Peptides against a protein of PDB entry 3PUK. Designs and how they scored, part 201

Target 1, 227 residues: chain A of PDB entry 3PUK
Amino acid sequence: ERGLKSVVWRKIKTAVFDDCRKEGEWKIMLLDEFTTKLLSSCCKMTDLLEEGITVIENIYKNREPVRQMKALYFISPTPKSVDCFLRDFGSKSEKKYKAAYIYFTDFCPDSLFNKIKASCSKSIRRCKEINISFIPQESQVYTLDVPDAFYYCYSPDPSNASRKEVVMEAMAEQIVTVCATLDENPGVRYKSKPLDNASKLAQLVEKKLEDYYKIDEKGLIKGKTQS

## One batch from the design tools (peptide; made by RFdiffusion4, then SolubleMPNN)

Design b2_p25_7_s1 (from b2_p25_7, 11 letters changed)
Fold by OpenDDE base, seed 3:
Structure b2_p25_7_s1 (fold): chain B 227 residues (1-227), chain A 25 residues (1-25)
Amino acid sequence: as target 1 above (227 residues)
Amino acid sequence: MTEFMPERSPFLQEAAEKRAELYSE
């Protein structure tokens, strides 16, 4: 597969698995709803085994402790997922696992981050935000995780204008994460419609791409490429 | 004993801040 799925897999491999890899060590991986879909879209169980994952567990479910093994949490930075993590390490009961590596798919709010730090920092070996918030569908097709995007973008009700802006912003941000994953700064293309949604989104993407590369850790600014 | 090693993304932080601003309006 030469498409977006392979690129996403490579991103996860380098950002998550390579980052916490120890020779000869197996980990249990905890997933939430989004990351389950994400991994299912771009890899197989055999791929995960090669990366040192012995078993995948659903973070939302009650699980039997495996106290001799470390856990790899690949989760979204939501209160629900964080609360489940805290139940594993932050309770008065014995920890479910030996230690934790946490990789968030998006920015973790400071409130959640501090809550984790305050309750179980000694159990955490790694906590990183890895900037993946989309699902690859095909070679050049992906799905954004933006709730109610269709409803607000195409709502004729002016009262939804504010929410529409929020949705547009979120969509643009996720598109930028795709570009970052692909290591590209593409020109934005869109089809004109009676509504200005496409134009607005394109403008947001252009601006956010510029911002991303300006504040990139490598300090690299890439020129626009053809997409 | 291991050190807790948080790594935050400046880009994601800025994006989140912008979203927060929009939600506040």
Scores: peptide ipSAE 0.211, ipTM 0.790, DockQ to the pose 0.269
Fold by OpenDDE base, seed 1:
Structure b2_p25_7_s1 (fold): chain B 227 residues (1-227), chain A 25 residues (1-25)
Amino acid sequence: as target 1 above (227 residues)
Amino acid sequence: MTEFMPERSPFLQEAAEKRAELYSE
């Protein structure tokens, strides 16, 4: 199946699990709220076992140390998740795990990144930002994480016009992320709505897709794929 | 020796900056 869920799983497998895989090694995987939902949407526990994950732990919970095992942190770059990570490795004498691999689902702010680097750098073997900030619902359906999008997009207050544009940009960027994950350059379809938000978003997506594929990882210009 | 090996994304940084702008006062 080539649905969105399978593609997302493949992306995670490649970007996270394959990236830190060591033959014969099992890891403990730490998840936060978002990544729990993400993985739950696109894989089963058996899939994770096949990727060398022995157990999944909630990063927010108090956990018993397993000092002989390495930990795979697949988390969002939030202060809460980062703070939990820091608690695991911040102690000079009592690290919960042998070492850490960190994969952020989005850009990690410099403040958080520097905090990690300053306190736990010796314990971290990998720290990578990956671009997965959506949840697949159906094979072709996903939800975006753009706070207050509805409010700004449909606000009658003209003072929100600039913020509306920013929200639209953010949404478009996330859609491009999905397309990149799927390795597709789709023809954009939309239903016209009052305020013409759909058309504006479509235009932004098209523009960003064009830009992305002009300067893609392979330096190739891809044609539109009907989807 | 364990080395900190960061890999940052400029694309994601730009996106994050735009999001931050959204919520700036």
Scores: peptide ipSAE 0.230, ipTM 0.798, DockQ to the pose 0.340
Fold by OpenDDE base, seed 5:
Structure b2_p25_7_s1 (fold): chain B 227 residues (1-227), chain A 25 residues (1-25)
Amino acid sequence: as target 1 above (227 residues)
Amino acid sequence: MTEFMPERSPFLQEAAEKRAELYSE
């Protein structure tokens, strides 16, 4: 009965807003391009107000300091977004906000993580990786954030084989995050095609689902469901 | 004052490592 958008919103509410909620406290929320699209797809401004967000700011834009308020960064773990965060907190004298809560939509590379830790750890109250790297479009439809996926998956050039594999891995990971968000371990179905991309992806998804439940869910492996 | 407390996902870490390996090959 619950659409994907509502499930995604509930995931964000639990993983992000409830995690940093403080009674009577308002926060400024910083978004990047991806998370702007993500939140726009699954919530309204009124929903964010109820979660204690007073203002939404674009992390890429120059912003005036609001030093009395804490900032909630819901951003992608990209060099661009991280660099913008570092501009906000990289210098004690130039910090724009009182403190920061950082929630990454995916794994933050160690290089970026260490850079953050080294430069502004004292300003960070929370730094968490969450598993939301897709955009819900409809009740059961979503888009994956994997650049050039179509190009490499269907490229006739053999030199793109390695890139195709990387893309498949990324797609599989994002599908797993969808399944995790839905709290499902699906029996993967696919249509066979000459390039067998669907089969390869299905195998990767099944493998990664198993790994996810073993590693992140304390071994809670659900039986296959038909979603 | 609250100390910096990172929370990393082991699953995501392993996934990232695998991707890195694929890019390096």
Scores: peptide ipSAE 0.144, ipTM 0.757, DockQ to the pose 0.299; fails the geometry check
Fold by OpenDDE base, seed 2:
Structure b2_p25_7_s1 (fold): chain B 227 residues (1-227), chain A 25 residues (1-25)
Amino acid sequence: as target 1 above (227 residues)
Amino acid sequence: MTEFMPERSPFLQEAAEKRAELYSE
């Protein structure tokens, strides 16, 4: 299977499930809004069962403790998701689960990472950034998950300029994760639109792609491919 | 303190159903 969905699933299987797999061990998996959509786009519940997941729960919901089970947190590196995690493990007296494996879909800011380390490092068996920040829709189509992207990108309000830059960088980073997942360095093609958003995004993508392949695990600079 | 009110997803609903099936066996 050559579709984007299968590639994404394979990446998640390798980066997350294979990474924390222990024979005979079942885990509870905690998902946030993004990772729920992500997994629903590329796998079925039966697939997750085969990977040793017995229960899937929404990290945002109040949950009953299952203190004998280890938890797999597959979440975005946002204050919201991190805060929910901290509620589960921040208190030494009332941990929700036996231990935690944390897999972030993107780079976790130092502020959040340090907060986690300071409060519940002893409960964490694994903490990894896997860099999957997109949702596959079709074989060659994906959706970005950037809050209020449309609003800020098309806002005529100059007061939103700083936020627009943040959004653009986030979008570019997510596109880079797609390329990394597919092991491709495509030539960026775009149509110019009002406010030059497409051009700005293209430039950011190209720059970030170059940076990524300079320091990737292979130590190679990958040439541009056709997209 | 922020209260989280996320919507229920069909995926999580399916997960709950499969969990029920698993524990009923």
Scores: peptide ipSAE 0.030, ipTM 0.472, DockQ to the pose 0.021

Design b2_p25_7_s2 (from b2_p25_7, 13 letters changed)
Fold by OpenDDE base, seed 5:
Structure b2_p25_7_s2 (fold): chain B 227 residues (1-227), chain A 25 residues (1-25)
Amino acid sequence: as target 1 above (227 residues)
Amino acid sequence: MTEFMKERSPLLQEAAEKKAQLYSE
């Protein structure tokens, strides 16, 4: 049995570090709040050194330029993180690094892609989406990155109904990414509650899993596995 | 050579749009 942390690390190693690896080259890695937690949960600094990362920097902080080094941005596809990236490369005269490799932890909206393309395209050597939008806590436990999920899912205010739907959708997507990372198509189980949020989420997950495996990278359709 | 991933299937595009909504509000 493979622990979730090891699986996540293997995914990051393959999808990010191996993807931009160059022998003898060191990179600066930029992390945001989510990816800091993510990497902290599944690797050590020694692991990152082995992958050619010399230093880790917080994307939100003001940093001194290191113009001779390439930067690896492992960040969430949020306006805040993207804006910080743009501050690093948005000006031709004030590029903080030699070039950028960008790896988003989830689907990046077209609006953000367009914003990056319009201002920084020449500085980007790689821009890829990798579906890792969760933090492994234990071998079979993970945390989803969905803002205000609890508030909207349990809000008695009917005005929040549309927001609740968006939150549920986002949660379902992230659960599917976990399944994809683990290469599993689970039979979804849930505990029923009066609000039936768990049931709705389960239905969304099942639907999205079906869609995912129809168009997965390997073209494989897997039967339901034990979760 | 620069690779900038932009094009997606309709399904993936929908997911991206929903994600945008989540973080923009």
Scores: peptide ipSAE 0.036, ipTM 0.687, DockQ to the pose 0.525
Fold by OpenDDE base, seed 2:
Parts: structure tokens; C-alpha cells; sequence
Structure b2_p25_7_s2 (fold): chain B 227 residues (1-227), chain A 25 residues (1-25)
């Protein structure tokens, strides 16, 4: 049995590092809060060195320019992380690095994508969505990264119903990305909670799994697996 | 350099729109 951490690392290696690798080239890697946790959970610094990363920087921090080096941005598609990127390459500022490779951990909204495109498209060598928005904790345990998920899921305020639905959808998408990463179509198991959140989430996951696995990347229909 | 573009399936587009809503509020 493959541990989730190793599977996640292999996915990142293939989808990110192998995708932008250039022989003999070292890059500076920019991480945000989520991707810092993600990489810390599934690799060591020595692993990153082997992938051509010389320095890891926090995207939220003010950083000195290293104009001779290309930068690898492995970040979440959030306004905060994107704004930090735009500070590095935006038209209003001198670019901090030679060029950028951007890998988003989830689907990048069109609004954010358009902001990037309008401001610094000439500096970008690659922009890819890889859909890894979870943190592996154990061999088969992970956590999700959804803003204010707990607040909205357990909010007693009916005015938050629409936002709760959006959060539940986002959580379901992340769970599906785990399944895709593991190449599994599992049966969904859950325990009921007072607000039936688990049941609702399970239904969303099942629906999204069905849609995702209608046709895989090879054009094949995948059957359900037991996990 | 050539401008980059985003190619996405309808399912992924729907997910992206929902994410936009989530982070815009």
C-alpha cells in the first residue's frame, strides 16, 4: 500500500518540478502558507534540492530581488498569494526575478487569472493548475484547506446558507482531487453530524467522483474501488 | 513572449467560478 505522503510527493514532482525542469538550472521557489505545509508534510529540503530548488522563500515576505534567477511559484489561487506575485512582476514594480513559473494548487478563478495576464504575462513561462489542495497527515489521512469552512458549515445564521453551499462544493472538489491523486474511486463513508454536513458533503463527493471518472485521462471508464 | 492561456473543461470551469465566489466575499 502506498502512503498518501509519497503519492502526493510523486504528483508534485511530476506535475511541477518535472514540468519546469531545465538541465543545470536552479530556481528560487516561492511558497505560501498552504504550500509550505504541503511540502513540509511530504518531502525534505534535500528532496527539493534534488529538484533544482536552491532557495525557498515565503511569498508573503518582502524579498530582495534576484534578477538573474527564475522563480517557481507554487501557490494557492488566492487573492493574497496572487497579489504578492503581482508585486514581484507587476507593471508598477521592477520584477524581482528573471521569469516566473506558476503552479496553482487549485482552480484559479478567471478574475485572478485575468489580473495576472493583464499585468505580467510576458514574465510567465508556465501557468498550470495541478489540483492538490489537501495536506497529508498519515498514510490515509488528510486535511482540507477551505477558508472559513468551519464557520460556515456550523453557522446557525440562515443568511450564510449560500456561502455554506459554496464551501461544501469547494471541500468536495478537494476530496475529489485526493482521489484523483491516488487514482482511486472510493466508496464514501461518513458519520452523521448534528447539521447533516457530512451527509451533504458525501453526496457532493459522490456526484463529483461520478463526473470525474466517467472518462479518465486515457478515455476509459473507471469502476469504483474500495478504500 | 507568447501570452499564456487557460484551457479548461466545463466541469473545471464551474469549479473555478465557485472558487471565485468563495474568495471574493
Amino acid sequence: as target 1 above (227 residues)
Amino acid sequence: MTEFMKERSPLLQEAAEKKAQLYSE
Scores: peptide ipSAE 0.046, ipTM 0.694, DockQ to the pose 0.381
Fold by OpenDDE base, seed 4:
Order: C-alpha cells, then sequence, then structure tokens
Structure b2_p25_7_s2 (fold): chain B 227 residues (1-227), chain A 25 residues (1-25)
C-alpha cells in the first residue's frame, strides 16, 4: 500500500519543485503555518536541499532581504500569507528577493489573485495552484487544516449554523484535495449517528468530487473507488 | 506567468473564498 506521505511528496516534487527547477540554481523557500506542517510531514531538509532549496523561511516573520536569490513561495491562499508576500514584493525598491515563484496549496480566490497581479506581477515568474490542503499522518491517514472545525461541527448553538456550513465546506474541499492527490474518486462511507455531521460532510464531498472530476483538464470522469 | 492546475467552477470558487475567510478570522 502506497504511503500517503510518499504520494504527497511526489505530488509536491512534480507540481512545485520540478516546475520551477533550474539546474544549479538555489532558491529560498517561504512557508506558512500549513505548508510548514505539510512539508515536515512528508520530507526532510535533505530532500529540500536536493530540490534546490538552500533555506526555508517563515513567511509570517520579518526577514532580511536576499536580493540575489529567487524565492519559492509554497503557501496557502489566505489573506495573511498573501499579504506577507505582497510586503516582500510590493515595493520595487524594497523587494526581498530577486523574483518569486508562487505555489498555492489550493485555489486562490480571485480577489487575492487580482491583488497579487495588480501589485507584484512583474516579480512573479510562476503562480500555480496545486490543490494539496491536508497533512499526511500515516499511509492512509491525514488531518485537515480547518479552524475551529470541532467547535462548530458539534456546537448545539443554532447561531453557529452558518459557520458550521462554512467549516463543512472547507473540510470537504480538503478531502477532495486528498482524493485528487491520490487520483481517486472514492465511494464515500460514513457513520452519521448520533449527529448528521458525517452525512452532511459526505454529501459535500460527493458533490465536490463530482464537480472536480467534471472540470478535470484531462476530461477524466472516474467511477467510485473503494476508499 | 500564472497558471492554474485545474479550471475553476463557481462552486469551487465559492468554497475557496469561504475557506480564505476562515483563515482570516
Amino acid sequence: as target 1 above (227 residues)
Amino acid sequence: MTEFMKERSPLLQEAAEKKAQLYSE
């Protein structure tokens, strides 16, 4: 059985490192909270060195400019991470790095994308969404990065219903990214009782999976698999 | 140069926006 960690690493290697690799070129890699955990779960620093990464930096922290080096941003498409990127390249005279390669772990909202495009387009050599929004734990186990998921999913307060829906959608989206990474269209199984959270999540996953494969650039619609 | 790995649907776009909102709060 293929380990999820190896699958994730292979995906990142192909979608990110191979995509921007130049022989003999070293890059600084900028990570956010999620991608730090993600890479930590599926690779070692030695692996990153082999991929041409000289050093990793936290995007949220103040950093000294290294203007002679290009930067690889592997980040989540959040306002916080995007704002940090914009601070690095927003000023032409104060660019932190020579140029940027941006790889988002999920779809970047148009609002954020347009903000980047408007202010930093000349500094960007690549901007790609790779749809990896989960942390592999074991061969077939992963965790999701959804803020306050437990609280809202199990809150008895009806005032949290809207927030619960948002959380469920975020969870479903991340599950779909797992399936996409594994190249699987699973038949969703769940135990709903006593709460219907699992049922709701399953429905969202199924809908999103269907949509994902329908819009697949390869034109592939896969049948349900055992997952 | 910008490139998306997958085309976006309205549903996925909405989900992405909602997710981003969660991270911002």
Scores: peptide ipSAE 0.031, ipTM 0.655, DockQ to the pose 0.678
Fold by OpenDDE base, seed 3:
Structure b2_p25_7_s2 (fold): chain B 227 residues (1-227), chain A 25 residues (1-25)
Amino acid sequence: as target 1 above (227 residues)
Amino acid sequence: MTEFMKERSPLLQEAAEKKAQLYSE
């Protein structure tokens, strides 16, 4: 597979599967729409089997209980996905699985976290944010998960200027997470367009990259690389 | 059995706060 896909898979393997792995233990993995696309882009079912996943289930669908097995939830921190999880482990219904490991693809709002904690904390063995909010397409190409990005970035309506800035910031932030995943501080390249979106995004990315590495947990500052 | 806690590094916390600010406006 292409380079970026391999890096993403390695990140997921380290952050998710290695984190909750127990010798001889099999888990059921629950996915939502985003994580289904994400895993489909960077791994095969055989890869998941090697990581101790016996079966993959869609979190949105009704599922038969498997009460003797633990469940690995790899999901986005959205109300929809969280509500589905709560149906599996909430006090109002029988638990579908023995216990849960939760890995969020992005920052989980405190409101959602507290909702989970209040209802089923005893069933949860792990809850972690891994911050993968992109889907690799090619070795150097990826797509971002920013709602309405296309619409606002290319809108000729000046009334959308404020929202355009918000989505540009969000895109820049996600690009930084890609760079963090790759462990690189790349030089930003872009093609100029009449709307000047590329230039603005490049500036935002560069600024955020600088900020990220200034406060890096390892205390390391990396120079710009060619990419 | 054990009660879980949300784990977040200082770097991730700052990123989360920035993101929250973007969507609060």
Scores: peptide ipSAE 0.037, ipTM 0.654, DockQ to the pose 0.245

Design b2_p25_7_s3 (from b2_p25_7, 9 letters changed)
Fold by OpenDDE base, seed 5:
Structure b2_p25_7_s3 (fold): chain B 227 residues (1-227), chain A 25 residues (1-25)
Amino acid sequence: as target 1 above (227 residues)
Amino acid sequence: ETEFMPERSKLLQEAAEKRAELLAE
């Protein structure tokens, strides 16, 4: 039976590599902090070579242009990652690569998308959201990438209440992406005591799951699959 | 597994350099 890592890899392979693959063509792949960890958790370098990736580069670092090669950006939809992408293609005369394929790990806000469209639309061959914003650790274990989640969720300072809500929403989104990846609609269970954080998170997850499956690619509403 | 960058990406970098040379010919 497939472990979570295998499922994640298959999703990436299908949604990213197969989507932009051209026989005989090699691409440079640009990763950010999250996607570096993600790929490291579920594949090997040999796997990437088989998918037509010749080199992996950090999007945050200054890189030498390889103008004859197309670039595959597998990045999170954050201002930082998007800004780094824009630096690569923002100038017509200073494009670092021949063209770009962009795959976001999650929903890209319209503000960021519009910024990309306005600056370098002609350089982009593909832009897709693939909804994978978690890191598999073990066969059925995953971690969430939400900065300062613990701090804000357990902060005694009332001034952090708004930030706590933002963190919980981000966590809920990532949990939903796990469910989507596994094609599951779970019956959410939680331990509420001593704080209500788990209950709030569960409610957010349930709401987002409902929204996701209502607008599922197949137009299917899936019943509860597990608890 | 170990993170790809910076050390793990060296093999891919070497491959890229070789391919770049071939493309330049």
Scores: peptide ipSAE 0.012, ipTM 0.297, DockQ to the pose 0.018
Fold by OpenDDE base, seed 2:
Structure b2_p25_7_s3 (fold): chain B 227 residues (1-227), chain A 25 residues (1-25)
Amino acid sequence: as target 1 above (227 residues)
Amino acid sequence: ETEFMPERSKLLQEAAEKRAELLAE
């Protein structure tokens, strides 16, 4: 069973494709490394075609301009992906596409958002954060995409402590996006290990869940659900 | 660098062809 994959696809369809869909309009879709994996895990190219995507391109590559077409950027809110976007629209003379729709997989830091706003706000038709930063493997299994997570979490080097905190925060955010996507507020469980990694991560997740579910989209408080 | 599964390569090619047709109009 692939229940989680279906849920993820439905979320993307509703939050991204339905949000920017225009009748008869085709778009070029730009993906980064994470969103390539994400879409690969939960849809086929035929599904994307049905959503009005003519072609997909890697945002990291030096692409030729297609100035008559609008672009759909489905990307992670990272400096690398944002910088690539800015190269596409940062200069009027170097605009690669007619306009941009941007959908971030997670919260975009203010610093990055401000860079975008300052450089190419006139080219952006939509900018939205959809909070989906995990890869569904099967119905109840998913993976996190945090670079060097294992290295920093299990490194005995105290100089990595600051980076470890950043990684833990990112992991917690991704776990919360799973819960949000599934509309669940579970009790957090973990296995004890020699390191406090699991405990710390659990605490971060719990805190973020509390913050997220204080007020839902309808302004209602949501109680705990089964994990 | 992450790519779509090879199974999707044909579909990507078809999409590229559609793009080319659209650009030719």
Scores: peptide ipSAE 0.010, ipTM 0.326, DockQ to the pose 0.018
Fold by OpenDDE base, seed 3:
Structure b2_p25_7_s3 (fold): chain B 227 residues (1-227), chain A 25 residues (1-25)
Amino acid sequence: as target 1 above (227 residues)
Amino acid sequence: ETEFMPERSKLLQEAAEKRAELLAE
């Protein structure tokens, strides 16, 4: 109904809920800071109930075990979120839930993935990366989740150059995620300003779009679309 | 930490409580 919000919800529904759906089964869903914002922006509680989610819990908080229920982890691939997951299923602790389905909002680094595998692989029924790392605000507006982006991008201090690069890469990746979600390969446009931030970001986005669509799931190279 | 929209969270909690009551019967 709300343009981009509807698209994001549809993506989550197909990539997460439909992927782990079992008839008559209810799950507890664990969210982190980002995914809490994400779901809040694009769905209602009634929508989650319809998808078989009985309770939503914050992954960072201490929770009582519900050992008879499976858990759906919809989280970002960060050390903090992964560590919280490991506390729920780690070998040194009682399992809080019957089993886990993990859906990462972005690429999970091998280091984190290997850490999970080494600790609690038997408890995991599914682990998938779904590539949704943005917050829809309006029908055609989204917000990037990049901490301190403004500070580093506009810092005149040359000592922040390395961090600025990291931030730019993160923003570019999230923009590409939006494009992928919308099934678009746009020609990147930007407004030039005294600082070349927009130009640099545009170049990164174009490069990443090219890489993404060059080896898409269909084995096709998508042409440029209007956006 | 950021939470779900207050009204939505309340509705979920109420729904969960109702389900728990039904299962306890």
Scores: peptide ipSAE 0.012, ipTM 0.293, DockQ to the pose 0.017; fails the geometry check
Fold by OpenDDE base, seed 4:
Structure b2_p25_7_s3 (fold): chain B 227 residues (1-227), chain A 25 residues (1-25)
Amino acid sequence: as target 1 above (227 residues)
Amino acid sequence: ETEFMPERSKLLQEAAEKRAELLAE
């Protein structure tokens, strides 16, 4: 019942830890709210130790400098998380860590990326985007990081229609990241409810999957897979 | 399941510093 968790961990291991691992080197890992939940869902502290992580810290909290150690930032590409990173390295004399490896859980907007480049490029040894924006629960179950999704999707208030659309868009995007992680282009299935939320979400997912695989790095368009 | 609670503790800080020192040598 931990198939998805294993897949997610394997992806993180390959995309993040193996990417920046150096023999005998230890790093401090900085997590935000989402990545804390993500890692908690698919690994143990012992696993992180094996990957060369000695300390885990919350990026949002004030932290004492450990200037002799490199830091691994595994964070979401949000203004809040990016701002915290920038504070860590914004001042050359007051940088908290020796250097930074940054791994974003999703596409980092150019505005944020450029801000990072302009301010902290010299401190960054690696910056990579990985598409993992979901939390695995069971072998075939995951949860999405979309705040207030339930509220807006099931709100009877028509004034929430616009926000509902935004939420569904975000949900669909995250579902696509799951599919990307699993290397699948699934036929979307859903259970109908009194509301057409599931149908609308399914349509969004189908569209986004199509777009994703059309522009896949490998230049391949995958047919429908069994998910 | 196990949840991570990212918080700097004295123990972890000391461990990190020691490891960093070893790597710097």
Scores: peptide ipSAE 0.013, ipTM 0.318, DockQ to the pose 0.018; fails the geometry check

